# Ledger of designs, part 33: peptides against a protein of PDB entry 1IK9

Target 1, 211 residues: chain A of PDB entry 1IK9
Amino acid sequence: MERKISRIHLVSEPSITHFLQVSWEKTLESGFVITLTDGHSAWTGTVSESEISQEADDMAMEKGKYVGELRKALLSGAGPADVYTFNFSKESCYFFFEKNLKDVSFRLGSFNLEKVENPAEVIRELICYCLDTIAENQAKNEHLQKENERLLRDWNDVQGRFEKCVSAKEALETDLYKRFILVLNEKKTKIRSLHNKLLNAAQEREKDIKQ
Target 2, 207 residues: chain A of PDB entry 1IK9 as posed
Amino acid sequence: MERKISRIHLVSEPSITHFLQVSWEKTLESGFVITLTDGHSAWTGTVSESEISQEADDMAMEKGKYVGELRKALLSADVYTFNFSKESAYFFFEKNLKDVSFRLGSFNLEKVENPAEVIRELIAYALDTIAENQAKNEHLQKENERLLRDWNDVQGRFEKAVSAKEALETDLYKRFILVLNEKKTKIRSLHNKLLNAAQEREKDIKQ
Target 3, 195 residues: chain B of PDB entry 1IK9 as posed
Amino acid sequence: MERKISRIHLVSEPSITHFLQVSWEKTLESGFVITLTDGHSAWTGTVSESEISQEADDMAMEKGKYVGELRKALLSVYTFNFSKESAYFFFEKNLKDVSFRLGSFNLEKVENPAEVIRELIAYALDTIAENQAKNEHLQKENERLLRDWNDVQGRFEKAVSAKEALETDLYKRFILVLNEKKTKIRSLHNKLLNA

## One batch from the design tools (peptide; made by RFdiffusion4, then SolubleMPNN)

Design b1_p10_4_s3 (from b1_p10_4, 5 letters changed)
Fold by OpenDDE base, seed 5:
Structure b1_p10_4_s3 (fold): chain B 211 residues (1-211), chain C 211 residues (1-211), chain A 10 residues (1-10)
Amino acid sequence: as target 1 above (211 residues)
Amino acid sequence: as target 1 above (211 residues)
Amino acid sequence: DEFFKKLLEE
């Protein structure tokens, strides 16, 4: 089961933060349980897949689009833009919400809720879920932090090896050229020496012919 | 202000999860506010730095060690080992807790609490804090995940550059040796040719002398 | 070193 808790403000009680819990199986389209609380009282309703389908049809909206709007309304909390307005009558237990657009407000959905006999149990379970979620997220954050520290070390190690490889390549090239020049200069000197010997031999032969 | 919420079980009500909120400034040693709730009622007490010091002295415990034990008891929640036992009387509003060791249980501390007149406000604020903490931890998690993905890309990029550098170094060495051999072979051929010319010139001179 | 030595001797 998936769950989301959001803080909402009711039009009837704008000074009191309420909490809207939605629980569903796999997809919100399959139906959900909605729970409203003010920290003292709680109210619950169950919405079936058939009710969601009927409401989508009544609105002349494609079911997937309607469920997408429900997801935004019921799971996002009071987004910063007051795009969703929530209403609840404690007397009738009628809950409804509206989407506020620039020029049009329309009812997005409504639920008949029932007052929970033991609200303390619902509130305790809600707090337990929050604490479990905090613990899970903390464990995940600690894991990701350690992994990031590992990846940073691994990056620094490869970077250092890369820099050493670059420097070693440049040093290799320089060393090879220096050694090559030395060997070539020796060969050039030997060629020059042999040419001088040939010149001297030719001069001696020219002297021997001139007797 | 720092805050921690823990789930605890009271010896008097072992079937009902209670929540223990502790709030403090910078360090627990400076004093703290403790709030207990069962999801319907709430009780609060304030503990001063002087009371913590007095309790440490009464226990003949060094203050820093005592505060360290308080931190474990009050902030860790019910650790899996039932090392801490919590007691509360709703009638007297007396809260006390014990540390259970293998052979010894001892009272670690006690507080006189006061019943909160508006428990719903305390419970709403507690749920708000949990939701804020969830949102902050989710944002941190998403940030760390993105950073992890970045570091992994950066590592792959440097690794690929390093592998190219290694291959390029080996290729450079091989290419330089091939080029050097070609040039040196040309010089060796020239030296051999000059030696042959010297030998021929010497043979011609020997013919001219015999002639 | 041995390669360059051989190249000098040859």
Scores: peptide ipSAE 0.031, ipTM 0.858, DockQ to the pose 0.736
Fold by OpenDDE base, seed 4:
Structure b1_p10_4_s3 (fold): chain B 211 residues (1-211), chain C 211 residues (1-211), chain A 10 residues (1-10)
Amino acid sequence: as target 1 above (211 residues)
Amino acid sequence: as target 1 above (211 residues)
Amino acid sequence: DEFFKKLLEE
């Protein structure tokens, strides 16, 4: 089961934050349980897959698009742009919500709710769910933070090894060239010395031939 | 201001989850506001720094240790080991809690609360705080998750560069040695050739002298 | 190659 609680403002009670709980199995399309509370009273209703399909048909809206609008309205509240307006009559227990576009507002859906006999139980369960969600999210945050710190250490370690490898490569090249130049210069000096000895020997032989 | 909400079970109402809200400024030692609710009724009380000091003195407990026990009791609920027992009389509005050790239970603290006139407002505010905390923690989780994914990519990238650097260093060394050996062998061959020419010239000179 | 060539010519 999935659950989402949002805060909403009712048109009839704009000063009183209401809480809209929606609970569903796997997908919102398969139906959901809606619960409304003001912290004193609670109202609940079950919306079936058939009712969702009927509302989509009545709106001449594709079902997936309609469910997408339901998800935005019911799981996010009014949203940051007050795109959704919520209406509830405590007398009729009729809940309906509208989508407000720039030049057009239209009813998106409507549900009959029933007043909960023991609203305190519903409110307690709602608070329990919030506290459980907080605890789970905190544990996840602590885990992710520790993992982040680990990954940062591991990155710094390999970065430091990489920098050492680069420096070692440059140092190796420089050292090998220096050593090679030394050995090569010794060989060049020996070649020059041997050439000079050959020239001298040839000059001495030319002198010996010239008596 | 800091705030913590916990679930507790009252000895008088063990089947009904109660919620204990504690709010304080900077440190719990400076005093706090305690709020108790069952989802229908609410009770509040302010505990001053002087009352905390007096309770510590009455217990013959060091204030820092006492505040440490208050923090465990009031901010964690009973805890995972039911170390704390909570008592509340709705008639007297007297709240007290006990620490249960293996062989000894003792009263840790006691507070007079007042029944809230509008419990629905307190409950709504409490739910709002829970929803805000959930939203903040979710945003933090999403941020940390994205950061962890970034750090993992960055680690993989530098690891791959490091491996390439190691391979490039080994390849460089091998290539330089091969090239150096070729050049040195050419110089050694030239030295040997020049020595042979010198030996031949000396032998020819010895023949010319014997002739 | 150029460095080695220069080293061989020197």
Scores: peptide ipSAE 0.031, ipTM 0.859, DockQ to the pose 0.501
Fold by OpenDDE base, seed 2:
Structure b1_p10_4_s3 (fold): chain B 211 residues (1-211), chain C 211 residues (1-211), chain A 10 residues (1-10)
Amino acid sequence: as target 1 above (211 residues)
Amino acid sequence: as target 1 above (211 residues)
Amino acid sequence: DEFFKKLLEE
């Protein structure tokens, strides 16, 4: 089961932060449980897939788009743009939320909630879920941090080997050229020496013919 | 201000998860505020640096060691080893906790708590802190994940460049040796040709002298 | 190539 808790402000009680818990299986489209709490009281309602479909039809909205709007409203909380306005009557237990566009506000959904008999249990479970989520996220952070440190070490090791390979390539080229110049110069000297010997032998023959 | 929330079990109410919030400035040694809640009621007490020092002295424990034990008890919650036992009387508002060692249990500390008049406010603030901590940890996780993906790309890029450098070094060495062998073979052929010409010239001279 | 060519011509 997936769960998201958001803080919201109710139009009727803007000074009291409320918490909106939404829980669902796999997809929000399959239905969800909504729980509202003020830290003293809690109210819960179940929204079925059929109700979501009916709400989408009543709005003449494609179901996937409607569920997308529900997700933004119910899982984000009141974002800094107050795009979603939440209303709740403690008397009627009627919860509704509106999307505020520049020129038009419209009701996005409404739920009949029931007052929870033991709100402390719901609040404790909500806090437990928050603490579990914190612990899981901390463990993930520590794992990712250790992995980052490993990846950085591995990068530095390969970078250092790469730099050594570049330098070794340049050194190899330079050393090979130097060695080959030495060997070639020896061969050139031997060629010049042999040429001079041939020239001298030819000059001696020409002298011997001239007696 | 630093804060930690832990779930604890009270000896008197083992079926009801309680939450222990500890808040402090810089170090737990400078004093702390302790808040206990069951999701319906809340109790708060302030523990001063002088009280911590007095408790350490009364226990004949070095202050740093005592604060270290307080940190383990108050910030870890009841770890799976039930090493710390928490007791609270709702009637007296007296909170105390014990360290359970194999052969000895001893009181580690005690606090006179006061019942909070508006527990819902404390509970809401506690939930807000949990949600803020979740959001911060999620943002950190997303950042670390993106950094991991970056570091992995950078590693793959350097690794690929390194492999190309290794291959290029081996190819350079092989190519240089092949080219130099060709040049050296040409010079060796020229030396052999000149030597043969010298030998022929010497043989012709020896024939001319015998003739 | 030019280096080797110069080395051959020398």
Scores: peptide ipSAE 0.031, ipTM 0.858, DockQ to the pose 0.663
Fold by OpenDDE base, seed 3:
Structure b1_p10_4_s3 (fold): chain B 211 residues (1-211), chain C 211 residues (1-211), chain A 10 residues (1-10)
Amino acid sequence: as target 1 above (211 residues)
Amino acid sequence: as target 1 above (211 residues)
Amino acid sequence: DEFFKKLLEE
């Protein structure tokens, strides 16, 4: 079961924040339970999948699009743009909501609610859910923060190893060239020495021929 | 202003979850406002810094330790170990709480509360605070999650560069040695050639002397 | 070092 609580303002009572709880199984399309409260009274209704389908058909709206609008209206509350307007009559227990566009407002849905006999229990359960959600989100936040700190340490460690590897590569190349030059110079010196011995031997032979 | 809402159970009404809101400025030691609600009625009281100090003195407890116990009792609710027991009389509006140790229970504090005339407003404000806290924590969670994903990408990138650097270092060493061996072998061949020329010249000279 | 020594002696 999923649930969402949002704050809404009723057209009839714009100064009094109301709370709209919507509860559903897996998807809102499958139907939902709606609970409205003002912190003193509560009203509840159940909306079936068939009612959702019927409303979509009556609106000539594709079901997925309609459910998408229901999600925006009922689960997000009135956004800062007041795109959705909520109406409720405590006398008739009739709840309806409208989508307000630039030039047109239209009814998006309506529900008959029933007054809850024990509103305090509903309110307590709602507060409990909020507190549970806060606790869960706090624990998740703490976990994510610790994970971030771990990842940052791991990044610093590999970065430091990488920099050492780069420097070690450059140092290796430099050292190998220096050593090679030393060995090569020794071989060049030996070649020069042997060449000089050949020249001397040739000069001695030329002297021996000339007596 | 800081606040914390916790669920508590009253000894007189153990089946009915109550909510304890504590609000304070910077530190609980400076005093606090306590609000108790059952989702229908609400009771509020103010505790001054002087009352906190007096209670600590009366308990012969160091003030910081006493405030630490107040934090555990009033801000955490009854933990799963029921270390703290809460009592409230709706008639006298007297609230007190006890710390339960293995062999001793003692009163940790007591407050006179006043019944709120408009409990629905207090309850609505409490729910609003919970919803705001949820929204803030959700936004923080989303941010931390995105940051974790970034850090993980950055780690993978530097790790991949590090591995390439290691492999490139090994390849460099191997390549340089191969090149050095080729050049040195050429020099060795030249040395051998010059040595053979010297031997031949010496043999020719020995033939010319015998002739 | 040993590699370069061998290269010098050869």
Scores: peptide ipSAE 0.032, ipTM 0.858, DockQ to the pose 0.722

Design b1_p10_4_s4 (from b1_p10_4, 5 letters changed)
Fold by OpenDDE base, seed 2:
Structure b1_p10_4_s4 (fold): chain B 211 residues (1-211), chain C 211 residues (1-211), chain A 10 residues (1-10)
Amino acid sequence: as target 1 above (211 residues)
Amino acid sequence: as target 1 above (211 residues)
Amino acid sequence: DELFEELLKE
């Protein structure tokens, strides 16, 4: 089961933050349980897949698009753009929400909720879920932090080895060229010496022919 | 202000999860506000630095050690070890907690709480804080995940450059040695050719003298 | 070094 809790403001009670809990299995399209609370009272309703399909059809919306709008309304909370307005009558237990576009507002959905007899249990379970989520997210954050520290060390180690490899390549090239120049110069000197000996021997032969 | 919310079990109501909120400025030693709730009622008390100091003195504990025990009791929740037992009388509003050691239990602290007139506001604010903490932790988690992915890419890039540098160093060494062997062999061949010409010239001179 | 010395030998 997946769950999302969002803070909302009701049009009827704009000064009192309400909490909207939505719980679903795998996909919101398969239906969901909605729970509304003001921290004292709670109201719960179940929305079936058939109701979601019927609402999409009644709105002349494609089901995937409708579920996409439900997800934005019910799982995001009222973002700062006031795109979604939430209405609830505590008397009728009728919950409805509207999407506010620039020139048009339309009802996105409506639910008959039932007042929970023991709201304290629902509130406690909601707080427990929040605390569990905090603990899980903290553990994940600590793990990611440790992994980032590991990756940074590994990066620094490879970077340092890479820099040493670059320097060692340049040093190898320089050293090899220096050594080879020395050897080549020795061989060139020997060639010059042998050539001079041949020239001298030829000059001596020309002198010996001239008695 | 720092805040921690923990789930606790009261000895008087072991089936009902209670929530212990502790709020403090910088250090728990400077005093704190404690709030207890069962999701319907809330009770609040303020503990001053002077009360913490007095309790430490009355317990014959060093203040830092006492605050360390308070931090374990009040900020960790009852871990699975049941090391801390929490007691609360709703009638007297007297909250006390004990540390259970193997052979000794002792009272770690006690607070006179006051019943909050509007517990729903305290509960809503507590849920808001939990939701804010979840959002902050999620944002941090997403940031750490993106940073982890970045560091992994950067590591792969440097690793690939390092492997190319190693291969290029080995290739450079091999290529330089091959080229130098060719040049040296040419010089050796020239030296041998010149030496043979000198030997032949010397042999011809010896023949001319015998002639 | 050995390879260099061999390359130096005549």
Scores: peptide ipSAE 0.032, ipTM 0.855, DockQ to the pose 0.629; fails the geometry check
Fold by OpenDDE base, seed 1:
Structure b1_p10_4_s4 (fold): chain B 211 residues (1-211), chain C 211 residues (1-211), chain A 10 residues (1-10)
Amino acid sequence: as target 1 above (211 residues)
Amino acid sequence: as target 1 above (211 residues)
Amino acid sequence: DELFEELLKE
């Protein structure tokens, strides 16, 4: 089961932060449980897949688009743009929410909730879930931090090996060329010496023919 | 202000999860505010630096060690080892906790709390803090994940460059030696040709003298 | 070194 808790402000009680818990199985489309609390009282309702389909049909909205709007309204919390307005009657236990566009506001959905007999249990469980989520996220953050530190070390090690490889390649090339030039110069000197010996022998032979 | 919320079980109500909020400025040693809630009622007390010092003295414990035990008891939550036992009287509003060692249990500290008039505000604020902490930890988690993915790409890129550098070094060495052998063999052939010309010239001169 | 010395041998 997936769960999301968000803060909402009710139009009737804008000074009192309410908490909207939504719980669902894999997809919000398959239905969900909604719980509203003010930290003293709690109200819960179950919304079925059939009710979601009916609300989409009543709105003449494509189901996937409607579920997309439900996801934004119920799971994101009211972002600072007040795009979603929440209303709740404690008397009727009727919860409804509206999408506010520039030129048009429309009701996005409505649910009948039931007042929870033991709100303290629901509130305690909600706090437990928050604390569990904090602990899980902390453990994940610590793991990712250690992994990042590992990857940074590994990167530095490979970078250092790469720089050494580049330098060693340049040094090897330079050394091989120096050694080769030395050997070539020796062979060139020997060739020059042999040419001079041939020239001298030819000059001596030409002198012997001229007596 | 730093804050930690933990789950605790009271000896008097072991089936009902209580929440212990501790709030402090930089160090627990400088004093703290403790809030206990069962999700319906709340109790708050302020503990001063002087009270912490007095409790340490009464226990004949070094202050830093005592604060270290307070930090473990009040901020870690009851770990699975039940090393810390929490007691609370709703009648007297007296909160105390014990450290359980193998052979000895001792009272680690005690606080007088006051029942909060509006527990819903305290509970709402506690839930708000949990939700804020979740959001902050999620943002940090997403950042660390992106950084992890970046570092992994950077590592793969440098590793690939390093492997190419190693291969290029070996290829360079092999190619340079092949080229050097070719040029040396040309020079050796020229030296041999010049030696043969010198030998032939000497043999012709020796024939001319005998003739 | 050895390969270079072999190349130097006549």
Scores: peptide ipSAE 0.032, ipTM 0.855, DockQ to the pose 0.582; fails the geometry check
Fold by OpenDDE base, seed 3:
Structure b1_p10_4_s4 (fold): chain B 211 residues (1-211), chain C 211 residues (1-211), chain A 10 residues (1-10)
Amino acid sequence: as target 1 above (211 residues)
Amino acid sequence: as target 1 above (211 residues)
Amino acid sequence: DELFEELLKE
């Protein structure tokens, strides 16, 4: 079961932060449980997949798009742009929300909620979920931080090996050329010496013919 | 101001999870505000630096060690080992906690709390803090994840360059040796040819003298 | 390779 808790403001009580919990299995379109609390009272309702489908049909909206709007409204809270307005009557237990566009506001959905008999239990469970989520996220953060530090070390090690390899390649080329030039020069000197001996032998033969 | 919320169990109400909030400025030793809630009622007290110092002295404990024990007790909650036990009387509003060792339990501290008139506001603020902390930790997680992915790409890129450099070094050495062997063999062939010409010239001179 | 050609020059 997935859960999201969001801070919302009710039009009827704009000075009092409310908390909207939505719980669902796998996908929000399969239905969800909605819980509203003001930190003293709590109200809960269940929305079925059939109700979600019916609301989408009544709006003449494609189901996936409608569920996308529900997700934005119910799981993000009212973002800083007040794109979604939430209304709740404590008397009727009727919860509804609207999407506010520049020139048009329309009702996106409505739910009948029931007052919870023991709101303290719901509130405690909600706080427990928040604390558990904080602990999980902290553990993930610590893990990711250690992994980042490892990856950075590994990168530095490979970078240092790469730089050494580049330098070693250049040094190898230079050293090999120097060594081969020395050997080649020795062979060239030997060739020159042999040519001079051949020239001297030819000159001596020409002197012996001339008595 | 720093804050920590922990789940605790009271010896008097072991079936009801309570939440212990501790708030402090810079260091816990400077004093702190403690808030206890069961999701319906809330109780708050303020502990001064002088009270912390007095409790440390009364225990004949070094202040830094005592503050270290306070931090473990009040900021971690009762860990899985029940090393710390929490007690609260709703009638007297007296909160105290004990450290349980294998053979010894001792009172670590005690506080007078006052019942909050509007517990819903304290509970709402506590939930807000939890939600804000979740959002901050999620943003950090997303950042660290993206940074890990970047570092991994950068590592793969350098590793691939390093492997290419190693292969290029080996190829360079092999190619240079092959080329130089060819040139050296050519010079050796020329030396052999010149030696043979010198031998032939010497043999011709010896024939001309015998003639 | 200019160096190789220079090495081939006598």
Scores: peptide ipSAE 0.033, ipTM 0.855, DockQ to the pose 0.578; fails the geometry check
Fold by OpenDDE base, seed 4:
Structure b1_p10_4_s4 (fold): chain B 211 residues (1-211), chain C 211 residues (1-211), chain A 10 residues (1-10)
Amino acid sequence: as target 1 above (211 residues)
Amino acid sequence: as target 1 above (211 residues)
Amino acid sequence: DELFEELLKE
């Protein structure tokens, strides 16, 4: 089961933050339980898959698009753009919400809620869920932080090995060339010496032929 | 200002989860505001630095140790070991808690609370804080996740460069040696050829002298 | 290659 709690402002009570809890199985399309609370009272309703389908049909909206709008409205609250307006009558227990576009507002959905007899239990459970979610998220954060630190160490270690490899390659090339030059110069010197000895021997032979 | 909310169980109401909020500035030692709620009613008290010092003195406990115990009791709830027992009288508004050790239980602290006139406001604010904390922790988790993915990519990139550098070093060494051997062999062949020419010239000169 | 050719110059 998935759950999301969001803050909403009701048109009738704009100064009192309300909390909208939505609970569902796997997909919001399969239906959901909606709970509204002001921290004193609570109201709950179950919205079936059939009702979601009917509302989509009544709106002449494709079901997936409609569910997408429900997800944005109910799981995000008003959102940063105040795109969704929430209305609730405590007298009728009728909850409805509108999508506000630049030039047009339209009703997106409407639900009948029931007043919860023991709102304190619903509120306690909501707070428990928040605290559990905080603890889980904190544990995940600590894990990710430790992993981040590990990955950074591993990166630094490989980077340092890479830099050493580059330097070792350059040093190897330089050393090999230096050694090669020395050996080649010795061989060149020996060739020059032998060539001079041959020239001298030829000159001596030419002198010996010339008596 | 720092805040921590924990779940506690009261000895008088073990079936009803209570929430203990502690709010403080920088250090718990400087004093704190304690709020208890059952999701319907709320009780608040302010504990001063002077009261903390007095309770430490009355217990004959070093202040830092006492504050350390307060931190464990009040910010962790009972904890996994049920080391702390919480008591609250709704009639007297007296809150006290005990530390339970294997062979000894002792009162760790006691506070007078006041019943909040508008508990719904306190509860709403508590839920708001939980939702804000969830949002902040989620944003941190998403950031850390993206950073870990980045660090992993960066590690793979450097590792691949390192492996290429190792291979390039080995290839360079092999190529340089091959080239060097070729050149040295040419020079050695030329030296041998020149030496043979010198020997032949000497033998011819010795023949010419005998002739 | 250039350094090697220089080394080959007699």
Scores: peptide ipSAE 0.032, ipTM 0.856, DockQ to the pose 0.583; fails the geometry check

